Peptides against a protein of PDB entry 6FRK. Designs and how they scored, part 130

Target 1, 411 residues: chain A of PDB entry 6FRK
Amino acid sequence: NEEVLNAMLKEVCTALLEADVNIKLVKQLRENVKSAIDLEEMASGLNKRKMIQHAVFKELVKLVDPGVKAWTPTKGKQNVIMFVGLQGSGKTTTCSKLAYYYQRKGWKTCLICADTFRAGAFDQLKQNATKARIPFYGSYTEMDPVIIASEGVEKFKNENFEIIIVDTSGRHKQEDSLFEEMLQVANAIQPDNIVYVMDASIGQACEAQAKAFKDKVDVASVIVTKLDGHAKGGGALSAVAATKSPIIFIGTGEHIDDFEPFKTQPFISKLLGMGDIEGLIDKVNELKLDDNEALIEKLKHGQFTLRDMYEQFQNIMKMGPFSQILGMIPGFGTDFMSKGNEQESMARLKKLMTIMDSMNDQELDSTDGAKVFSKQPGRIQRVARGSGVSTRDVQELLTQYTKFAQMVKKM

## One batch from the design tools (peptide; made by RFdiffusion4, then SolubleMPNN)

Design b2_p17_2_s4 (from b2_p17_2, 10 letters changed)
Fold by OpenDDE base, seed 1:
Structure b2_p17_2_s4 (fold): chain B 411 residues (1-411), chain A 17 residues (1-17)
Amino acid sequence: as target 1 above (411 residues)
Amino acid sequence: ELEELAKIVKEFLNLFS
């Protein structure tokens, strides 16, 4: 029994290391899981795999929980949120994402650019803010970030803004001069929250980076970025452990709406390749796919047409990045995301839709669309010519449709 | 209903994988 446990824990530890979980945290997790597993209960014929998986899940949840309640802004008050982080962490983009998030929630939100070190920092913030219709402040001439931050905070306080986000300078390296500047800004504006922005793609370096910030600045919240890339999110655990501060949001892409409140259980479920059904449900609800009731009702009756398939492709395209949608579905492991660039998957869907755009209503609305084409092969040639594809591409689409329609009939 | 939709989307995406 102990050998089997040790073998399974070795596999889990390997997978967590491959997910950029810090080696120290993996060791601690291994010890905690071993102490939490009753070997006697494991002998009683319980599914050893499920028990270990559950123990691992529980210990990962504990690693993401710093035991500190996340700061939340107070409605009708002036909340000053200072952002800190390295250059290239996605800090400036994250400021805009957070501002947009609160604006969409009906908060009076603004942005301040206190980055005087990076050429074009203010132009970048201004461009992002203008696109999102977020009020902004900054200077092209003032070089002291303390002056800019103070003036901007005062201006927006006087205008009764509720969320005042201050973006600071990022450095390429942990330089003492950066930390001194951040402390001077923090002392001048007296922020209600200091948010550390961390890039998850730095992998094993996440601990050292997060620790260096926490040792110099009173970080109260963490935002993790670039979770859409090759980063499997294990760096998030390192950030929490080092900062002793909760993750409040995650950045999941390049778009301004690729930003979500951090949920511990869905995140750990996704990290373990269990999927995020809750996040998928939330995202589907945000899309107001009210028209899906009619589809669900058709599917319950075992009816599925090529038009219904086309509408589903449109819905998938509206859900945003295909990689994110797939990553929410249980059993679409990280290996599914590795097979194709998101652009390639979207191009494939668009190609299929273009084939279907060359179909007629009789073909699209038939409950047995594949049989319509099989009875009259000339239809395949017409559709192929109309869409600029091979007859093989049309046959492949019809084969996929047939498989799905057969599944729907069995539901 | 949304859980059912999630299952449908899953099965659908599995066909195109």
Scores: peptide ipSAE 0.029, ipTM 0.505, DockQ to the pose 0.146
Fold by OpenDDE base, seed 2:
Parts: C-alpha cells; structure tokens; sequence
Structure b2_p17_2_s4 (fold): chain B 411 residues (1-411), chain A 17 residues (1-17)
C-alpha cells in the first residue's frame, strides 16, 4: 500500500512539476497529501487513484487560497488600481482587459498610462483604450511617471470615475530603479489596490519574480496571464505563495474578452487536467440554456436541422474562443487548439454560417437538409452564388451536417 | 445534461479539428 501511494504521489509530483508548480510547493504538497491520506482507508477497496486525486485537489485548493479576501471595488467610490509587473508580462493588455471588464459591468472606468520608459507605451494603451471606448490619460512630453499618474488620477477623480487603472513601467529584469519608481508612483496616487501581473509562461521563475515584487511593493492582488498557451498555470500557485495575495483574474488570450474572474475550483481542475465542468456550466448558463434545452430535446429525438446547426454555431461563437471551450471539457488539454487553429476555426464557423444565411427556410428546417440538396442540385448552386462560395464549400458543409446529423441519430 | 452537452460540444468541435 505505501509503495503504491509513493508511486502515485511521484506521478502526481512529476505532473505538477511539468505544470510549472514550484518544486518547494510540490514537496510541501507531497508531505501534506501523505499526512492527509489514511492508509487504512486505502486498504478498504476505495479507488486509490480517486482518493489521491481528491487529496491532491484539496491541497492545491489550499495553496491557491492565501487566506486573504480579495479586494473588490466599491460602487460609487473612486477606486484607484495600480498595475505592476515585468515587461512582456501582458500588464498593459491586462489593464485594458480589466477596464473593459468593469466598463461592461456598468462601472465608470478609465486608464492612465504612467509608463514613460517605453516610448510606444502610451500609443499601445491609447490604441487598446480607443478600441474598447475606454477613457484614457497619458503624456507624450512628461517623463516623470509620478506626475502623469498623479495628474491622471486627480483628473479622473474630479470627473467621478469609479475605476481608475494606472499602468506603470515594466522592465525586462528586476531592477531596483523599477521598484523605486513603482514606490514613488504608489506613494503619490495611494492606490486602493496594487495588482501584480504575472506571465504564467515563465514557469519555475514565477515564485522568485512574485517574491521580488512583493518584497518591494505592497502587492494585494495577482493577475495571471498567458494561460492560453502551453503554460499549465502552476506558476499561479507560486505567485500566490510568494505574494500571499489572491489571484483575482486570469488572462486566457490576446483578445480583450480573453479575461475572466479567477475561480479556484475550475483552475485547479484544469491544472490537474480534469477540465472545467463548472466553468462550462457557467458559460452555457450565460448563453441562456433555455434555447439549448430545446436543442437538447431535439437532439434526444434524433432531429437535427441545418437551422439547429446554425443556432449551435451562434451559441459556440458566443461562448468565446474554442480553445477556452475545449479547455473546459475533461480530457481536452489547453494544447488542443493553438491560437492559430482557434482563429481559423472561428473563421470556418463564420464561413459556414454565411453559407447557411443563403439557404431558405425549407432547406434550413428540413430534418434531412442534405437530402433536400441531393434531390435538387440546383439548390447548391443557388446557395453557392448567394454566399459567394464554391459549390464545393456548400457540399462540404452538407457533408459535415450529414455527419453530425448521423451522430445525433445515434444518440 | 452537462455531460451530454460536453459530449455534443466535443463531437461538434471534433468536426472542425
């Protein structure tokens, strides 16, 4: 029994290290899991694998919980949020994502560019803010980030903004000058929250970087970026451990919508490759399941039309990037769709929808749409002309529909 | 229901992979 436990723990520890979990945390977790597992209960025929997975899951949840309540902005107040982090961490992009998140929730949100070190920083922030229709402040002439931050915060306070996000200078390395500048900015604007932005792709370096920031500035929140790539997110555990600060959001791509509130359970489930069933539920619920229930009922009855397929494409497009959806399904790793494949998949869906927009109600609502087209090949030519595609593209759509409709009939 | 939806989404996404 102990040998089996040690072998399974070794496998789990290896998987956690391969997920960029810090070696010290993995060691601590191994000790905690060993202490939490009753070897006598393992003798009783319980699924040893399930028991170890549950113990590991429970200990990972504890590692993500810093025991500190996340700061939340107060409605109707002026909340100053200062962003800190290394250059290339996604800090500037994350400022825009957070601003957009609050703006979509009906908060008066603005952005301040206090990055004077990088000549293109203000242009990048301005571009992102303009695309999202977020008010912004910065200077092309002022070189002191303290002055820019102070003036910007004062301006937006006077204009009764509720969320005032300050982007600061990043550096390529941990430099004392960067931390001094961050402290000067923080002292001048007195932020209600300091957010450390961490790149998950830095792997084992996450702890040392997060610690260096926490030792110099009063980091109160963490945002983890680049969780759309090969980064399994184990670095997030290291950031929480080092900063003793909660993860508040995660960045899951480059798009402004590739940003979500951090949830502990889904994150740990994803880290363990269990999928995010709860996040899938939540996203499906956000899509108004009522329309999907009617579809599920049709699917259960083996009825599937081209219209039903079109509606499903619309629903999937509303769910966001396919990589995020796939990453929520158990057994689909984050690696299943590279960013290139995701944009291509969305473009393919849009193309298929454009083809279906040229179909008539008889074609869309037929329980055997492919048979309607096979009986009257002139329909394929009409749809192809109407959608500006080849007859082959229409035939490929009908082939995909037929494959799907055959699967539905087997359900 | 969610396992069925996940299965449907999986099967659907497999058509595009």
Amino acid sequence: as target 1 above (411 residues)
Amino acid sequence: ELEELAKIVKEFLNLFS
Scores: peptide ipSAE 0.025, ipTM 0.475, DockQ to the pose 0.158
Fold by OpenDDE base, seed 4:
Order: structure tokens, then C-alpha cells, then sequence
Structure b2_p17_2_s4 (fold): chain B 411 residues (1-411), chain A 17 residues (1-17)
């Protein structure tokens, strides 16, 4: 029994190391799992694999929990959030994503560019902020990040902004000058939260980097970026361990909405290759699919209309990029949809919805929408003209609907 | 119910892939 446990733990440890989990954390996890597993209970015929997986899952959940409650902004107050991190960590993009996230939730949000080191940092922030319609501050002439940060924070406090995000300079390496600059900025603006942005793709370097930032600046939150790539996110565990700070958000792509609140269970499930069914469910539930029960009930009765399909397309579009949704489903790798295919897929969904916007209620609410169109081909021509598409495009939509409606009838 | 929803979503997504 102990040999089998050791063999399985070796496989798990290998998989965790391949997921960029720090060697020290993997060793500690191995010891904790061994201590948590009752070998006598394993003898009683419980699925040894499930028991080990559950023990590993529990210990990984503990590694992601720093035992510190995440900072949350206070509504109706001025909350200053300072971002720190290396160049290439996705810090500037993440500032815009966080600002956009709060703006969409009805917070009065703004961005400050205190990166004076990187040429075009302010232009990049300005471009991102302008696209998202987020107010921004920065300078092309002021070289002191402390002055820019202080002036920007004061300006936006006076304008009663609730979320004031300060982007700071990144360096390619850990330099003492960077840390002194960050400390000077932090001392000047007195941030309510300091967010360390970490690139998940740096793997085993996550611990040392996160520690170096925490040793110099009071990091209180972590954001992990580039979790859409080959990075399995094991470095996130190292960041939590080193900073003793919770992960608050994850970056899951290049788009401004490729940004999600961190959830422990889905993240660990994904890390273990179990998929993120819970995160998919939660994301589906957050969309106030109040009609999910009604939809599931209709689907159980083999009823599926073009309107039901339209509502599902709206839901998928609200969930964000199709690749993320697929990457949440077990057995769909993140590579299943190349980035090019994602925009094309979203454009295709939007095109399908535009075709459906030219349909009438009789067509949309029919339990056999394809038969309504087949009986009266003039409807296809009307919808095609109304939506500015070919009759073939409408027929393709109806063919897809028919395939889905047939699947629903078999469920 | 949630597993069924995930299956439905998967099947739905597979129709558009």
C-alpha cells in the first residue's frame, strides 16, 4: 500500500512540477498528503486514486489560501490601487482590465500611468483606457513617477473617483532602483491596496520574484496573467506562498474582458487537469441565466426554439471568448481554438444573432423553426434580405439549429 | 443538473466549432 501511494504521489509530484509548481511546495504537499491519508482507510477498498486526488486537491486549496482576507474596495470611497510587477508581466494591460471590470460593475474608475521609464507606456495606457472609455492621467514631460502618481491621485480623489488605479514602472530585472521608486510612489500616494502582477509563464521563477517584491513593498494582492497560454498556473501557488497575499484576479487572454475574479476550486481543478466545470457553472450562474432551470426543463422535454438558441448565443457572448469557455470544459485544451479562430467564432455568433434579429416571433418561438422555414421558403429570403446575408447563410443557421434541436430531442 | 448543463454547453459549443 505504501509503495502504491508513493508511486501515485510521484506521478502527482511530476505533474505538479510540469505545471510550474515550486519544488519546495511540491515536497511540502507530498508530506502533507502523506500525513492526511489514512493508509487503513485506503485498505478498505475506497478508490485509492480518488482519495489521493481529493487529498492533493485539499492541500492545493490550502496552498492557494494565504489565510488573509482579500482586500475589497469600499463603495463610495476613494480606493487607491497601486500596481507593481516586472516588465512583460502584463501589468499595464491588467490595470486596464481591472479598471474595466470595476467600471462594468458601476464603479467610477480611472487609470494613472506612473511609468516614466518605458517609452510609449502612457500611449499604451491611453489607448487601452480610451477604448474602454476609462478616464486616465499621465504625463509626456514629467519624469518623476511620484509626482505623476501624486497629482493623478489627488485629481481623481477631488473628482470623487471610487477606483483609482496607478500603473508603475516595470524593469526587465529586479533592480534596487525599481524597488526604491515603487516604495517612493507607495509612500506618496498611500495606496489602499498594492497588487503584484505576475506572469504565470515564468514558471519556477515565480517564488523568487514574488518574494523580492514582497520584501520591498507591502504587496496585499496578486494578479496572475497569461493563464490562456501553456502556463498551467502552478507559479500562482508560489506567488501566494511568497507574498502571503491572495490571488484576486486572473488574466486569461489579451482582450480587456479576458479577466476573471480568482476562484480557488476552479483554478485547482484546472491545474489538476480536471477542467473548470465549477467555474463554467459559476460563470453561467453569474450571467443571471435565471432561465437556466426553464431551459434545462425545456431541454428535458425535447423543446428547443430559435429564441432559446438566440438566448444561448447571448449567454456565450456574455461569458467572453469562446476559447475560455472551451478551456473550462474538461477534455478541451486551451489550444482547441487558436486566437484567430476565437474572434472569428464570436463574429460568427454575432452574425447568426443578426440573422435571428430579422426573424419574427412565429419563427423564433416555433418548436420546429426549421420546418416553418421549409414550408414557406419565402421566409428565408425575407430574413436574408433583412439581415443583409445570403439565403445560404440563413439555411446554414437553420441546419445548425436543426442539428442542435435533434440532439436536444435525444437527450 | 450542473453536469447536464456542462454537457449541453459542450454539445452546443461543438456544433459551432
Amino acid sequence: as target 1 above (411 residues)
Amino acid sequence: ELEELAKIVKEFLNLFS
Scores: peptide ipSAE 0.027, ipTM 0.459, DockQ to the pose 0.148
Fold by OpenDDE base, seed 5:
Structure b2_p17_2_s4 (fold): chain B 411 residues (1-411), chain A 17 residues (1-17)
Amino acid sequence: as target 1 above (411 residues)
Amino acid sequence: ELEELAKIVKEFLNLFS
């Protein structure tokens, strides 16, 4: 029994290390899991694997919970949120995402660019802010980030902004000058929250990076970026441990909407490669896909048309980035993302929809759309010409449809 | 029902993967 437990724990520990979980945290987790598992209960015929998985899950949940309540902005007050993080962490993009998130919730939000170190930082922030219709402040001439931050905060306070986000210079880890500048900015603007932005892809460096920021400024929140990539987010655990601060949001892609409130259970499920069924369900529910009942009913009857496929593509497109949807599905791990960029997958869906836009109602509403096209090959040529694609592209769509329709008939 | 939907969506997405 103990040998089996140790073998399974070794596999889990290996997988966690491969997920960029810090070796100290993995060791601690291993000991905590060992202490939490009653070996006698494991003898009683319970699914040993499920028990270990549950114990691991529970201990990972504890590692993500710093035991500190996340700061939340107060409605009708001026809330100053300062962003800190390394260059390339996605900090500037995340400032825009957070501002947009609060704006969509009916908060009066603004952005301040206090990054004077990076050429074009203000232009980048301005571009992002303008695209999102978020008010912004910055300077092309002022080189002191303290002055820019102070003036910007004062301006937006006087204009009764509720969420005032200050982006700071992202520099290299080893510049003491960065940390002094961040401290000077923090002292000048007196932020209600300091958000540390961490790139999930930096792996084992997450702890030492997060600690370096926490040792210099009072980090109260963490945002983890680049969780759309190959990063399983294990570095997030290191950031929480080092900062003793909750993860408040995650960045899940390049789009301004690729930003969501952090949920512990979905995150840990994804980290373990279990997928995020709950997050998928939540996203499906948020879409108010009331038409899903009709689709499910058709699927139960083994009926699936090209129109039903088109509607399902529209639904997938409404769910947001395809990578996020796939990353929520159990078994669509990192290996699936390796085969195509999210943009390529969305472009492929759009191409398929464009092909279907050139189909007629008889073709779309046929219970055997593939047979309609097989009986009259001239339809394939018409659709191909109408959509500006090859006859092969239409045949590939029909082949995919046929595979799905056959699967639906087996459901 | 939602779990069934998630399964259907999964199976659907698997065809286009």
Scores: peptide ipSAE 0.027, ipTM 0.482, DockQ to the pose 0.174

Design b2_p17_3_s3 (from b2_p17_3, 7 letters changed)
Fold by OpenDDE base, seed 4:
Structure b2_p17_3_s3 (fold): chain B 411 residues (1-411), chain A 17 residues (1-17)
Amino acid sequence: as target 1 above (411 residues)
Amino acid sequence: LVEELKRLRELLKLLSE
């Protein structure tokens, strides 16, 4: 029994190391799992694999919990959030993602570029902010990040902004000058939260980097980026351990919407290759898909209209990139949609919706929309002209609808 | 909810094809 346990723990430890979990944490986890497993309960014929998986899961959950409550912004207050992290960590992109997240939640949000070191940092932030319609501050002439940060924070406080995000300079290496600059900025603006942005793809280096930042600045939150790549996120555990700070968000791609609140259970499930069923459930619940009892009832009766399909497309568009949704579903690997295919898939979906916007209520609400169009081919030509597409594009939409309607009938 | 997620999965799968 102990040999079997040790063999299974070795496999788990190997998988965790392959997931970029720090070797010290893996060793500690192995010991904690061994201590948590009652060998007597294992003798009782319980599924040893399930028990070990549960013990591993429980210990991983503990590793992600720093025992410190995550900072949250206060509504109606001016909340200053300072970002720190290495160059290439995705810090600047993450600032925009966080700003956009809060803006979509109805917070008065702004961005400050205090990165004076990187040429084009302000242009990049300005471009991202402008695309998202987020107010921004920065300078092309001021070289002191303390001045820029202070002036920007003061400006946006006076304008009653609720979320004031300050992007700082990143360096390629841990330089004392970077840490001094960060400390000077932090002292000047007195942030309510300091967010360390970490690239998950750096693997075993996550601990040392996170520790170096925490030793110099009062990091209170962690954001992990590049979880859409080959990084399984094991470095996130190292960041939590080193900073003693909670992960608050994760970056899951390059799009501004490729950003989500950190959830422990889904993250650990994904790390273990169990899929992100809970995150999918939560995303589906956030979309109020469940509030459509009428749709569920229709689907139970095998009824599916073009309007029902349109509503589902709207819901999918609200969920964000298809790859993220697919990557949350067990058995769909992250590789199923290449990055190029996401934008194309979203563009295709938007095109299909534009075609349906040219349909009338009789066509949209028909229980057999494809048959309505097949009986009166002039409808296809009308819709094609109305949406500026070919008759073939409308026929392709109707073919897709027919496939969906057939699936709904089989369910 | 699991059935809805299965339906959504199938929908997404069909859209990815």
Scores: peptide ipSAE 0.007, ipTM 0.356, DockQ to the pose 0.117
Fold by OpenDDE base, seed 5:
Structure b2_p17_3_s3 (fold): chain B 411 residues (1-411), chain A 17 residues (1-17)
Amino acid sequence: as target 1 above (411 residues)
Amino acid sequence: LVEELKRLRELLKLLSE
């Protein structure tokens, strides 16, 4: 029994290390799991594998819970949120994502660019803010981030903004001067929340980086970025351990909507490669796909039309970013997204839908849409002209449709 | 729901090809 337990724990530890979980945390988890598993209860014929998995899951849940309640903004007050993080962590993009998140929730939100170190930082923030219709402040001439942050915060306080997000310069680990500047900004604006933005892809370096920020400024929240990539999210555990601060949001792609509130259960399930079945169920339920009983019935009969495909594409688009959807499906690991960025996949989907928007009802509702087009090639040319695409693009769509229709017939 | 999720998975798989 102990040998089997040790073998299984070794596999779990290997998987966690491969998921960029810090080696110290993995060792601690192994010890905690060993202590939590009563070997006598394991003798009772319960599926030993399930028990170990459950124990591991529980210990991982504890590792992402700092035991501190996440800061939340107060409605009708001016809430100053300062962002800190390394250069390349996705901090500036995350500021825009968070601002957009609060704006969509009906908060009067604004952005301040206090990054004077990086050339074009203000232009990048301005572009992101303008695209999202978020008010912004910054300077092209002022080089002191303390002045910019103070003036911007004062301005937006006077204008009764509720969420005031301050983006700071991305720091390198070795620049004490930049950490001092960050502290000066924090002291000047007195933020209600300091958010550390961490790139999940930095792996084993997450702990040391997160600690360096926490030792200099009062980090109260963590946002983990780049969870759409090869990063398995193990660095998030290191950030929580080092900062003793909750993860409040995760960045799951490059799009402004690729941003979601952190949920412990889904995250741990994903980290273990179990997928987020619960979150997927929730998203499916939010789509009210129950109204698709008619589609389910058609699919059971092996019928699949171009219209049915179009409706499925609409449903996929409503579910949000493909990376989030795929990352929630068990067995769709990070490797599935490696072949294309999410924006490219969504753009491809939108292109396919635009082609189908140029089809007529006879083409869309045919049980063999590809055969309708093959019998009358002039239809392909019409659709291509109507949608502004090549005849090849229409043929590629029909080829994809044929693959789907064949798959549906096999289901 | 499980069947729908399976279908979605298969659709997404085909879109990735």
Scores: peptide ipSAE 0.008, ipTM 0.363, DockQ to the pose 0.128
Fold by OpenDDE base, seed 2:
Structure b2_p17_3_s3 (fold): chain B 411 residues (1-411), chain A 17 residues (1-17)
Amino acid sequence: as target 1 above (411 residues)
Amino acid sequence: LVEELKRLRELLKLLSE
């Protein structure tokens, strides 16, 4: 029995190490799990695998919980949020994502670019902020990040902004000069929250990086980025352990909407490859499946139009990245969809929708849309011209539609 | 894309049950 337990724990530890969980944390977890498992209960015919998984799950949940309540902004107050992190961590993009998140929640939100080190930092922030319609501040001429941050914070406080996000300079390496600059900015603006942004894809380096920031700057919150990649998120545990600060949000892609509040249970479930059934149910419920009853009924009757396909594409686009959906399915790990394939798939969907936007109601609502186009080839040329695509692209869409319609008829 | 949509549909069916 002990040998079987040790073998199973070895497999779990290997899987956690492969998920970028820090070796020290894995060792501690193994000891805690061994102490939590009653070997006598394992003898009583309980599914040993489930018991070990439950014990591992429980201990991982504890590792993600720093025992500190996450800072939350106060409504009607000026909340200053300072971002810190290395270059390439996704810090600047995450500032925009967080600003957009709060703006969508009805907070008066703004962005400040206090990155004077990186050429084009302000242009990048301005571009992101403008796309999201978020007010922004920065300078092309001021070289002192303390001055920019102070002026920007003062400006937006005077304008009664509720969420004031300050993006700071990153560096490629941990440099003392970077930490000194961060401290000077922090002292000048006195942020209500300091957010450390960490790239999950750096794997075992997460602990050392997170510790270096915490030792120099009063990090109170963590945001983990690039969880849409091959990173299984184990580095997030290392960040929490090192910073003793909660993960508040995760970045799950490149889009401004690829940002969600951190949930411990779903995250650990995903880390263990158990999927996120609850998050999947929530996402499906957010799709207003009730609005799709008419579609489901049509599909049950083997009817499928180009409009029905268009509506399905709209629903898929509303669901967000396919990788996020598939990654919520048990047994479909993060490895199933490469980032490149997903963006390409979404771009293809958008292209197909643009072609369909040039179709008329007779074409869209036909139960045999492909036959309508085959009978009158001039329609293909019209749609191609209207959508700015080749006649081949329209034919490819019709071929895809025909494949879907055939699948629906067989269901 | 077709395979992804098929999988999504199967998933939606499973969740609607």
Scores: peptide ipSAE 0.000, ipTM 0.302, DockQ to the pose 0.030
Fold by OpenDDE base, seed 3:
Structure b2_p17_3_s3 (fold): chain B 411 residues (1-411), chain A 17 residues (1-17)
Amino acid sequence: as target 1 above (411 residues)
Amino acid sequence: LVEELKRLRELLKLLSE
């Protein structure tokens, strides 16, 4: 029994290490799991695998819970949120994502660029802010980030902004002078929350980097970025352990809306390769896919039209990036859609929808749309001309539709 | 809902192929 437990724990530890969980945390988890498992209960014929999985899951949940309540902004107050993090962590992009998140919730939100170290930092922030219609502040001439941050915070306080986000220069653990500058900014603006932005892809380095920031400034929140890529998010555990601060949001892509509140259970489930069924259910419910009872009924009858396919493409597009949706489904690895494949896949869906926009109701509502086109090839040419695509592109769409319709008939 | 999610999964799988 102990040998079997040790073998299973070895597999779990390997999987956690492959998920970029810090070696120290994996060792600690192994010991905690061993102490939590009663070997006598395991002997009684209980599903040993489920027991170990539950114990592992419980210990991982503890690792992402620092025991500290996450800071939340107060409505009708001026909330100053300072961002800190490494260069290339996605900090500037995350500032814009957070600003957009609060703006969409009806908060009066603004952005301040206090990054004077990186050439074009202000232009990047300005570009992102302008696209999102978020008010911004920065300087092309002032080189002191303390002055810029202070002036920007004062300006937006006077204009009664509720969420004031301050982006700082990217730092590195070897750059003590830049950490002192970061502390000076924090002291000048007196932020209500300091957010450490961490790149999930840095893996085992997360602990040391997160600690370096926490040792200099009072980090109260963590945001983990690049969870859409190969990073399984194990580095997030290291950041929580080092900062003793909760993860408040995760960045799940490059788009401004690729940003979601952190949920512990879904995150651990995803880390273990169980998927985020709950988050998928939430997203499906937000899409009101249930309002398409008519589609579900048709699908139960093995009927699938080009219109039904069009509606499904609209639903997929409303759910956000295809990679995120796939990454939420158990057994779809994050690798299934590389970032490049996601934009390409969305562009492909949009192209397919544009082709279908040139179809008539008879073509769209036919239970055998491909046969309608095969019987009258002139329809393909009409649709191709109407959508500005080749006849080959229309044929490819019909081929895809046929594959879907065949699958629906097998369901 | 589980059947719908399975269906969505299969549709997504086909879109990824």
Scores: peptide ipSAE 0.008, ipTM 0.372, DockQ to the pose 0.118

